Peptides against a protein of PDB entry 2YKT. Designs and how they scored, part 28

Target 1, 231 residues: chain A of PDB entry 2YKT
Amino acid sequence: SRSEEMHRLTENVYKTIMEQFNPSLRNFIAMGKNYEKALAGVTYAAKGYFDALVKMGELASESQGSKELGDVLFQMAEVHRQIQNQLEEMLKSFHNELLTQLEQKVELDSRYLSAALKKYQTEQRSKGDALDKCQAELKKLRKKSQGSKNPQKYSDKELQYIDAISNKQGELENYVSDGYKTALTEERRRFCFLVEKQCAVAKNSAAYHSKGKELLAQKLPLWQQACADPS

## One batch from the design tools (peptide; aimed at target 1 R188 F193)

Design b2_p11_4_s1 (made by RFdiffusion4, then SolubleMPNN; from b2_p11_4 with E3Q Y6W)
Fold by OpenDDE base, seed 2:
Structure b2_p11_4_s1 (fold): chain B 231 residues (1-231), chain A 11 residues (1-11)
Amino acid sequence: as target 1 above (231 residues)
Amino acid sequence: EPQNPWPELPE
């Protein structure tokens, strides 16, 4: 029946969220944490590298013939420091605004979805059972009427059951339909949240990249000329 | 009943 099909669709949406979306989201979070860790590792390694660069700059500054190049090397290290600061800020945002929030939600979602599905199923079954009962009673009444010498005695009751069946059928269909819409909305909420949080991450990432680009664009020409222009 | 952890859809 139409209601049965819609019911199956509704349950399938919930199942998809529970069995596909949530596990995938957990994996996404895990991959995000891995990505974060890798970037943190880059930051740490970069610090060592540019600290060493500073040391080279110090040596240049102490030299007789390369003193000005010391300043260049210091500038290179400083620009890197600024870029890394931006990266760290991005990472904090990535962690706090995306990963943590997703983790919290996905952890709670199993309980919520189970309850929501159960509630839907219970009510759907209740309405279905009520309909079945009414149909059964009508059938019983019709059997009695056929065996009776006065079938007209049951005509009013038959009409009442027919009406009741129609109403209950309609209610069931509406309930299941609404349930399906609700389920789809639940699914959409989850994806929407992911998109929104990913947008925030993207903004932060863009800021990081922009700042780095700007800083390097400003300084790189100067650095490139440093060897050709002894002081 | 458990609360929905996900926010409502934007209008």
Scores: peptide ipSAE 0.444, ipTM 0.916, DockQ to the pose 0.886
OpenDDE base, seeds 1, 3, 4, 5: peptide ipSAE 0.436, 0.441, 0.442, 0.440; ipTM 0.915, 0.915, 0.916, 0.915

Design b2_p11_4_s2 (made by RFdiffusion4, then SolubleMPNN; from b2_p11_4 with Y6W)
Fold by OpenDDE base, seed 2:
Structure b2_p11_4_s2 (fold): chain B 231 residues (1-231), chain A 11 residues (1-11)
Amino acid sequence: as target 1 above (231 residues)
Amino acid sequence: EPENPWPELPE
């Protein structure tokens, strides 16, 4: 029946969220944490590298013939420091605004979805059972009427059951339809949240990249000329 | 009943 099909669709949406979306989201979070860790590792390694560069700059500054190049090397290290600061800020945002929030939600979602599905199923079954009962009673009444010497005695009751069945059928269909819409909305909420949080991450990432680009664009020409222009 | 952990859809 139409209601049965819609019911199956509704349950399938919930199942998809529970069995596909949530596990995938957990994996996404895990991959995000891995990505974060890798970037943190880059930051740490970069610090060592540019600290060493500073040391080279110090040596240049102490030299008689390359003193000005010391300043260049220091500038290079400083620009890197600024870029890394931006990266760290991005990472904090990535962690706090995306990963943590997703983790919290996905952890709670199993309980919520189970309850929501159960509630839907219970009510759907209740309405279905009520309909079945009414149909059964009508059938019983019709059997009695056929065996009776006065079938007209049951005509009013038959009409009442027919009306009741029609009403209950309609209610069931509406309930299941609404349930399906609700389920789809639940699914959409989850994806929407992911998109929104990913947008925030993207903004932060863009800021990081922009700042780095700007700083390097400003300084790189100067650095490139440093060897050709002894002081 | 547990609360929905996900926010409502934007209008």
Scores: peptide ipSAE 0.441, ipTM 0.915, DockQ to the pose 0.885
OpenDDE base, seeds 1, 3, 4, 5: peptide ipSAE 0.432, 0.437, 0.439, 0.439; ipTM 0.913, 0.914, 0.915, 0.914

Design b2_p11_4_s3 (made by RFdiffusion4, then SolubleMPNN; from b2_p11_4 with Y6W E11K)
Fold by OpenDDE base, seed 2:
Structure b2_p11_4_s3 (fold): chain B 231 residues (1-231), chain A 11 residues (1-11)
Amino acid sequence: as target 1 above (231 residues)
Amino acid sequence: EPENPWPELPK
């Protein structure tokens, strides 16, 4: 029946969220943490590299013939420091605004979805059972009427059951339809949240990249000329 | 009943 099909669709949405979306989201979070760790590792390694660059700059500054190049090397290290600071800020945001929030939600979602599905199923079954009962009673009444010497005695009751069946059928269909819409909304909420949080991450990432680009664009021409322009 | 952990859709 139409209601049965819609019911199956509704349950399938919930199942998809529970069995596909949530596990995939957990994996996404895990991959995000891995990505974060890798970037943190880059930051750490970069610090060592540019600290060493500073040391080279110090040596240049102590030299008789390359003193000005010391300043260049220091500037290179400083620009890197600024870029890394931006990266760290981005990473904090990535962690706090995306990963942590997703983790919290997905952890709670299993319990919520189970309860929501159960509630839907219980009510759907209740309405279905009530309909079935009414149909059964009508059938019983019709059998009695056929065996009766006065079938007209049951005509009013038959009409009442027919009306009740029609009403209950409509209620069931509406309930299941609403249930389906609700389920789809639940699914959409989850994806929407992911998109929104990913947008925030994207903004932060853009800021990081922009700042780095600007700083390097400003200084790189100067650095490129440093060897050709002895002081 | 447990609360929905996900926010409502934007209007």
Scores: peptide ipSAE 0.458, ipTM 0.924, DockQ to the pose 0.882
OpenDDE base, seeds 1, 3, 4, 5: peptide ipSAE 0.451, 0.454, 0.454, 0.453; ipTM 0.924, 0.923, 0.924, 0.923

Design b2_p11_4_s4 (made by RFdiffusion4, then SolubleMPNN; from b2_p11_4, 3 letters changed)
Fold by OpenDDE base, seed 2:
Structure b2_p11_4_s4 (fold): chain B 231 residues (1-231), chain A 11 residues (1-11)
Amino acid sequence: as target 1 above (231 residues)
Amino acid sequence: EPENPWPDLPA
């Protein structure tokens, strides 16, 4: 029936969220943590590299013929320090704005979805059972009427059951239809949240890249001319 | 009943 098909669709949405979306989201979070760790590793490795660059700058500053190049090397290290700071901020945002929040949501979602599905199923079954009962009673009444010498005695009750069945059928269909819409909304809410949090991360990432580009664009011409212009 | 952990859809 239409209601049965819609019911199946509704349950399938919940099933998809529980068995596909949530596990995939958990994996997404795990991959995000790995990504974060790798980027943190880059930051750490960069520190060592640019600390070593500073040392080279110190040596240049101590030289007789390359003193000005010491300043250049220091500037290079400083710019990358600033870029690193921006990266750390981006990572903090990535962790706090995306990973932590998603983890909290997905952890709670299993219990919520189970309860929501159970509630829907209980009410759907209740309405279905009530409909079935009414149909059964009508059938019983018709059999009784057919065997009676006075069928008119049961005519009013028959009409009442017919009306009740029609109403219950409509109610069931509406309930299941609404349930389906609700389930689809639940699914969309989850994807929407993910998109919104990804947008926040993207903004912070853009800021990191922009800052780096700006700093390097400002200094790179100066650095490129340093050897050609001894002081 | 447990609360929905996900926020409502934006308007």
Scores: peptide ipSAE 0.447, ipTM 0.917, DockQ to the pose 0.889
OpenDDE base, seeds 1, 3, 4, 5: peptide ipSAE 0.440, 0.443, 0.445, 0.444; ipTM 0.916, 0.916, 0.917, 0.917

Design b2_p11_5 (made by RFdiffusion4)
Pose (drawn by RFdiffusion4):
Structure b2_p11_5 (pose): chain A 225 residues (1-144, 151-231), chain P 11 residues (1-11)
Amino acid sequence: SRSEEMHRLTENVYKTIMEQFNPSLRNFIAMGKNYEKALAGVTYAAKGYFDALVKMGELASESQGSKELGDVLFQMAEVHRQIQNQLEEMLKSFHNELLTQLEQKVELDSRYLSAALKKYQTEQRSKGDALDKCQAELKKLRKKPQKYSDKELQYIDAISNKQGELENYVSDGYKTALTEERRRFCFLVEKQCAVAKNSAAYHSKGKELLAQKLPLWQQACADPS
Amino acid sequence: SDPYADVAVPE
């Protein structure tokens, strides 16, 4: 009887994956694409900014008394080229290693989940029908206490076997369904962890490049008196 | 085939 409760829970897990998780995953993929389109706009504009900044640096390089300021502006642009390319690295960890792999999985999953739920429903129904029939055959013999004919005992053994088979099937089907759900959340968490490691390398690179160059830049226009 | 078959589930 708790078996029927477990049977409904299982159907509900497959339904939750197909109707909630995968659609939300389709939406997440769409947001990720928009995010990358936007990140491309920033990397491009950062280029225009830093070239405009190098032009200022060329002017200061050709002047009397401001040449070193020209060097400071060159170095600012250079630091940004080094930071940016650590960012382009985190960016491809986004496209090839997250968006593409998620799209690939979710594409095949529609068929896989429709087929797995269906196979489970058919197998569970077939075992239930066979059990009910065996029990009906037994009830017929028994109708027309510690006594049992040879044939009644054979039915009792068969009913016991099929009931054990049905309960194991529902028990294992539920465990499998929860595992399918956990595998999909785990893969999402892993892909995010990978993009996060590259965000750590990007931010670490920026901290150290700036920690190196920033004090010298702050000194360039200090009072020499 | 299961596209998530190679994904490990921790205890």

Design b2_p11_5_s1 (made by RFdiffusion4, then SolubleMPNN; from b2_p11_5 with S1M A8K)
Fold by OpenDDE base, seed 3:
Structure b2_p11_5_s1 (fold): chain B 231 residues (1-231), chain A 11 residues (1-11)
Amino acid sequence: as target 1 above (231 residues)
Amino acid sequence: MDPYADVKVPE
């Protein structure tokens, strides 16, 4: 029946969230943590590299003929420091606004979805069983009427069962339909939350890249000219 | 409690 098919679809939505979406989300969070760790590693390695660059700048500053190039090398290291600060801010936001919040939700969601599905199944079965009982009683009544010397005495009761069956069928169909809409809405909310949080990450990433571009664009022409203009 | 109850989506 249509109601039975819609019931199966409803259950499948909940199962898909529980068995596919949430496990995949846990993996996504884990990959995010790995990515964060790798970027922190890059930060540390970069610090060593630019500290060594500062040392080269110090040597230039101590020279008799290359003093101005010392300032250039120091500026290169300073620009890196500023870019790195922006990266650290981005990573902090990435951790606090994306990973932590997703982790909190995914941990709670398993219990919630299980309970929601069980509640739906219980009520769906209850309505289905009540319908089946009414149908069985009507069938029993019709058998009695066929064997009776006065079938007309059962006519009013037959009409009552027919009306009850119609009402219960409608209630079941409406309940299952609403259940399906609810399940789809639950699925959509989960994806929407992910999208919204990822948009925040994208904004922070854009800010990091723009800051780096601006700083380098400002200084690079000066650095490129430094060797051509000896003091 | 629904952990995503605060997320608004169009109907």
Scores: peptide ipSAE 0.331, ipTM 0.882, DockQ to the pose 0.808
OpenDDE base, seeds 1, 2, 4, 5: peptide ipSAE 0.325, 0.330, 0.329, 0.329; ipTM 0.880, 0.882, 0.882, 0.882

Design b2_p11_5_s2 (made by RFdiffusion4, then SolubleMPNN; from b2_p11_5 with Y4F A8K)
Fold by OpenDDE base, seed 4:
Structure b2_p11_5_s2 (fold): chain B 231 residues (1-231), chain A 11 residues (1-11)
Amino acid sequence: as target 1 above (231 residues)
Amino acid sequence: SDPFADVKVPE
């Protein structure tokens, strides 16, 4: 029936979220944590590299003929420090605004969706059983009427069952239809949340890249000229 | 409660 098909569709939406989306989201969070750890590793390695560059700058500053190149090397390290600060802010946002929030929601969502599905199933079954019962009673009444010497005795009761069946059928169809719309909305909210949080991360990432580009674009011409300038 | 109840989506 139409109601049965829509019921199956509704259950499938909840099952897809619980069995496909949520596990995939947990994996996404795990991959995000790995990515964060790798970026932290890059940050640490970069610090060592630019600290070593500063040491080279110190040696230049102590030299007799390359003193001005020491300042260039220090500027290179300072620009890196500023870029690193932007990266750290981006990583903080990545952790706090994406990973932590997704982790909290996905953990709570397993319990919520299970309860929501069970509630829907219970109510759907209750309405379905009530409909089936009325249909069965009507069938029994019709059998009694056919075997009776006075079939007219059952006519009013038959009409009552017909009306009850019609009402219960309509109620069941409406309930299942609303349930399906609700399930689709729940699914969409979960994807929208992911998209919105990823957009926030993208904005922070763009800010990091923009700042780095600006700083390097400003200084690079000066650094490129440093060896050509007599001192 | 719904963890995603605050997410706005078109009807």
Scores: peptide ipSAE 0.282, ipTM 0.867, DockQ to the pose 0.844
OpenDDE base, seeds 1, 2, 3, 5: peptide ipSAE 0.277, 0.280, 0.278, 0.281; ipTM 0.864, 0.868, 0.864, 0.868

Design b2_p11_5_s3 (made by RFdiffusion4, then SolubleMPNN; from b2_p11_5 with Y4W A8K)
Fold by OpenDDE base, seed 4:
Structure b2_p11_5_s3 (fold): chain B 231 residues (1-231), chain A 11 residues (1-11)
Amino acid sequence: as target 1 above (231 residues)
Amino acid sequence: SDPWADVKVPE
């Protein structure tokens, strides 16, 4: 029946969220944490590299013939510091605005979805059972009427069951239809949240890349000319 | 409670 098919579709949506989406989201969060850790590692390694560059700048500053190149090397390290600060801000946002929030939601979602599905199933079954009961009673009544010498005795009761069946069928169909819409909304909210949070990450990432490009573009011509300029 | 209650989607 239409209601049975819609019921199956509704259950499948909940099942897909619970068995496919949520496990995949947990994996996504885990991969995000790994990515964050790797970027933190890059940050630390970069600090060591540019600290060593500063040391080279100090040596240049102490030299008799390369003093001005010391300032260039210090500027290179300073630009790196500014770029690194922007990366740290991006990572902070990545952690706090994406990973933490998704983790909190997914950890609570299993119990919530189980309860929501159970509530839907219980009510759907209750309405279905009530409909089946009325249909069975009508069938019994019709059998009695066919075997009776006075079938008119059962006519009013037959009409009552027909009306009850019609009403219960309509209620069941409406309930299942609303249930399906609710389930689809549950699924859509989860994907929309993921998209929105990923957009926030993308904006922060763009800011990091833009700042780095701007700073380097400003200074690079100066640094490229440094060796050609007399001391 | 609904963990996604704060998420609004167009209908």
Scores: peptide ipSAE 0.292, ipTM 0.857, DockQ to the pose 0.811
OpenDDE base, seeds 1, 2, 3, 5: peptide ipSAE 0.285, 0.290, 0.288, 0.284; ipTM 0.854, 0.857, 0.854, 0.855

Design b2_p11_5_s4 (made by RFdiffusion4, then SolubleMPNN; from b2_p11_5 with S1A A8E)
Fold by OpenDDE base, seed 2:
Order: structure tokens, then C-alpha cells, then sequence
Structure b2_p11_5_s4 (fold): chain B 231 residues (1-231), chain A 11 residues (1-11)
């Protein structure tokens, strides 16, 4: 029946969220943590590299013929420091605005969805059972009427059951339909939240890349000519 | 409570 099909669809939406979306989201969070860790590792490794570059700059500054190149090397290290600071800000945002919030939601969602599905199933079954009961009673009444010498005695009651069945059928269909819409909305909210948080991360990432681009664009021409300029 | 209740989506 239409109601049974829609009921199945409704349950499938909840099951998809619970069994596919949420586990995948947990994996996404885990991969995000790995990514964060890797970027932190890059930060650490970069620090060592540019600290060593500073040392080279110090040596240049102490030299007789390459003193000005010391300043260039220091500038290179400083630009890196500024870029790295921006990266750290991006990483904080990535952690706090995406990973933490998704983790909190996904952990709470398992219990919520289970309860929501159970509530829907209970009410759907209750309405279905009530409908079935009325249908059974009508069938019983019709059998009794067929064996009676006065079938008209049961006519009013038959009409009452027919009306009740019609009303209960309509109620069940409406309930299941609303349930399906609700389930789809639940699913959409989860994807929308993910998209919104990912957008925030993207904005912060863009800021990091822009800062790097700007700083390097400003200084790179100067650095490129440094060796051609005598002391 | 719905952990996504604060997320607005078009109906």
C-alpha cells in the first residue's frame, strides 16, 4: 500500500542517517584529526628549517662581503613566521569550528535518532493496529449480517465502521507522510551543518593562503635581486 | 534533544 511504502521510505531515511551518515561522519572527523596532526607536524618541521635559515643569515651578517644578504635571509624567515602564524590560526579554527562541533553532534545524534525512529514506529504501529482492528470488526459485522434475518439491524453500525476506517486510513497516511518529510528534513540538516562548517574552514584557509601570497609577492622580487646588488 | 535543531533549512 501507499502508506506501507512511505513507511518503509521513512524508516530507511533514519536508518541511512544512523548506519551510513553518522559512521561516515565519525570517519570524516577522524581523518580531519589526522590532517590536523599532519599540518602540526609540518609546522614543527618548518620551524626547524627556518631556524636554521636564520643561522645562515647570522653568518652572512657577520661576513665582510655578504652582510646585506643576512637581512634577506632574516626577511625570508620572518615572512615564513607570519605565514606560519596564519596557518596556526587556521588550524585552531579547523579544530574548534569543525572537528569539535561535529564530534559533539555526532555523539549526541545516535541517541536522538534512535529515540525519534522508535517514537515514529510506535505511533505508526498504533495507528496501523487501530485501522486493522476496525477492518476486522467490519468484516465480522458483515458476516453476522449475512447470516441474519434482519440485515438492516446492522446497517448503521456498518456505516460507522466504514467511516472510522476511512478516517483512520487518512490519519495513518498523513502521519506517515509527515514522518517522511520530517525524516528528510533531519537528513538535510545534518548535511547542511557539515557544509556550513566546511565553509567556515574554507574561509579561514583562504585567509591563510591570501596572507602567504601577499607576503611573498611583496618580498620575492627584492630577494631575487639581492645577489646582484653589491655590498 | 535534536543536536541539529539549530540548523535552518528550507521547508
Amino acid sequence: as target 1 above (231 residues)
Amino acid sequence: ADPYADVEVPE
Scores: peptide ipSAE 0.367, ipTM 0.889, DockQ to the pose 0.783
OpenDDE base, seeds 1, 3, 4, 5: peptide ipSAE 0.360, 0.360, 0.361, 0.362; ipTM 0.886, 0.886, 0.887, 0.887

Design b2_p11_6 (made by RFdiffusion4)
Pose (drawn by RFdiffusion4):
Structure b2_p11_6 (pose): chain A 225 residues (1-144, 151-231), chain P 11 residues (1-11)
Amino acid sequence: SRSEEMHRLTENVYKTIMEQFNPSLRNFIAMGKNYEKALAGVTYAAKGYFDALVKMGELASESQGSKELGDVLFQMAEVHRQIQNQLEEMLKSFHNELLTQLEQKVELDSRYLSAALKKYQTEQRSKGDALDKCQAELKKLRKKPQKYSDKELQYIDAISNKQGELENYVSDGYKTALTEERRRFCFLVEKQCAVAKNSAAYHSKGKELLAQKLPLWQQACADPS
Amino acid sequence: SAHEELAEALT
């Protein structure tokens, strides 16, 4: 009987994956694409900014008394080129390693999940029908206490076997369904962890490049008196 | 796979 409760829970897990998780995953992929399109716009504009800044650096390089300011502006642009390319690295960890792999899995999953739920429903119904029939055959013999004919005993053994088979099938089907759900959340968490490691390398690179150059830049227009 | 092994361990 708890078996029937577990049977409904299992159908519900497959339904939750197909109707909630995968659609939300389709939406997450779409947001990720928009995010990358936007990140491309920033990388591009950062280029225009830094070239405009190098132009100022060229002017200061050609003047009397401001040449070293020219060097400071060159170095600012250079630091940004080094930071940016640690960012382009985190960016590809986003496209090839997250968006593409998520799209690839979600594409195949529609057929896989529709087939797995269906196979489970058919197998569980077939085992239930065979059990009910054996029990009906027994009830027929028994209708027309501590005694049992040879044939009644054979039915009792068969019912016991099929009931054990049905309960194990539902028990294992439930465990499998929860595992399918957990594997999908685990893969999402793993892909995010990978992009996160590259975000850590990007931010660490920025901190050290600036920690190196920033004091010298702040000194360039200090009072020499 | 590592995510599959983790899902199985959680179950």

Design b2_p11_6_s1 (made by RFdiffusion4, then SolubleMPNN; from b2_p11_6, 7 letters changed)
Fold by OpenDDE base, seed 3:
Structure b2_p11_6_s1 (fold): chain B 231 residues (1-231), chain A 11 residues (1-11)
Amino acid sequence: as target 1 above (231 residues)
Amino acid sequence: SSSEKKALELV
């Protein structure tokens, strides 16, 4: 029946969230933590590289013929430090605003969804069983009427069961329809939450990239000219 | 360091 098909669809939405979405989200969080760790490693390695660049700048500053190049090398290291500070801010946001919040949500969600599905199944079954009972009683009544010398005695009761079956069928269909809409809303809410959190991360990432671009665009022409001007 | 101070002043 239409109600049975819609019931199966409703259950499948909840099962898909619990068995596919939530495990995939846990994996996404794990991959995010791995990515964060790798970026932290890059930041640390970059510090060592630019500290060594500062040392080269010190040697240039101590020379008689390359003093101005010492200042250039120091500026290069300082610009990098500022870019790395922006990266650290982005990583902090990535951890706190995406990973932590997703982790908190996914751990709470399993219990919530199980309870929601169970509630839906219990009420759906209750309505279905009540309908089946009325249909069975009508069938018994019709058999009794066919064997009776006075079938008209059962006519009013037959009409009452027909009306009750119609009403219970309508109630079941409405309940299952609403259940399906609710399940789809729950699924959409989870995807929307992920999208919104990724948008926040993207904004912070854009700030990092913008700062780096601006600083380098400002200084790079000066650095390129330094070797052409033997001062 | 002295070098870090110089770098900060130049940027």
Scores: peptide ipSAE 0.018, ipTM 0.529, DockQ to the pose 0.010
OpenDDE base, seeds 1, 2, 4, 5: peptide ipSAE 0.015, 0.000, 0.000, 0.016; ipTM 0.511, 0.313, 0.358, 0.539

Design b2_p11_6_s2 (made by RFdiffusion4, then SolubleMPNN; from b2_p11_6, 7 letters changed)
Fold by OpenDDE base, seed 1:
Structure b2_p11_6_s2 (fold): chain B 231 residues (1-231), chain A 11 residues (1-11)
Amino acid sequence: as target 1 above (231 residues)
Amino acid sequence: SAAEQKALEEV
């Protein structure tokens, strides 16, 4: 029936969230944690490289003929330090605004969805059983009427059961339809939450890239001229 | 992946 098909669709939405979306989201979080760890490793390696660049700048500053190049090397290291600090801020946001919040949500949502599906199934079954009961009583009434010398005695009761069946059928169809819309809304809400959190990360990533571009664009022309204009 | 490449082209 239409109601049975819509019921199967509703259950399939909940199953898709529980069996496909939630495990995939857990994997996404795990991959995010791995990426965060790798970027922390980049931060550490970058510190060593730019500390070594500072040491080269110190040697230039101690020289008689290359003192001005020491200042250039220090500026290069400082700009990269500022870029790296911006990356660390982005990583904190990535952890706190995306990973932690998604991890919290996915654990809570597993229990919530199981309860929501169970509630839906219980009420759907209750309405279905009530409909089946009315249909069974109508069938019994019709059998009694066919065997009776006065069939008209049962006419009013037959009409009452027909009306009750129609009302209960409509109620079941509406409930299952609303259940399906609710399930789709729950699925959409989870994707929207992911998109919104990823947008926050993207905004912070854009700020990191913009800051790096600005700092390098300001200084790079000066650094490129440093060897052409010996003091 | 092919899906990632397509997503990059749509930006």
Scores: peptide ipSAE 0.000, ipTM 0.319, DockQ to the pose 0.036
OpenDDE base, seeds 2, 3, 4, 5: peptide ipSAE 0.000, 0.000, 0.000, 0.000; ipTM 0.280, 0.299, 0.321, 0.324

Design b2_p11_6_s3 (made by RFdiffusion4, then SolubleMPNN; from b2_p11_6, 6 letters changed)
Fold by OpenDDE base, seed 3:
Structure b2_p11_6_s3 (fold): chain B 231 residues (1-231), chain A 11 residues (1-11)
Amino acid sequence: as target 1 above (231 residues)
Amino acid sequence: SSSEEKALELV
């Protein structure tokens, strides 16, 4: 029936969230933590590289013929430090605003969805069983009427069961329809939450990239000219 | 360091 098909669809939405979405989200969080760790490793390695660049700048500053190049090398290291500070801020946001919040949500969600599905199944079954009972009683009544010398005695009761079956069928269909809409809303809410959190991360990432671009665009022409001007 | 201070002044 239409109600049975819609019931199966409703259950499948909840099952898809619990068995596919939530495990995939846990994996996404794990991959995010791995990515964060790798970026932290890049930051650490970059510090060592630019500290070594500062040392080269010190040697240039101590020379008679390359003093101005010492200042250039120091500026290069300082610009990098500022870019790395922006990266650290982005990583902090990535951890706190995306990974932590997703982790908290996914752990709470399994229990919530199980309870929601169970509640829906219990009420759907209750309405279905009540409908089946009325249909069975109508069938019994019709058998009695066919064997009776006075079938008209059962006519009013037959009409009452027909009306009750119609009403219970309508109630079941409405309940299952609303259940399906609710399940789809729950699924959409989870995807929307992920999208919104990724948008926040994207804004912070844009700030990091913008700052780096601005600083380098400002200084790079000066650094390029330093070797052409033997001062 | 003296080098870090110089770098800050130059940027």
Scores: peptide ipSAE 0.005, ipTM 0.397, DockQ to the pose 0.010
OpenDDE base, seeds 1, 2, 4, 5: peptide ipSAE 0.000, 0.000, 0.000, 0.000; ipTM 0.280, 0.267, 0.376, 0.293

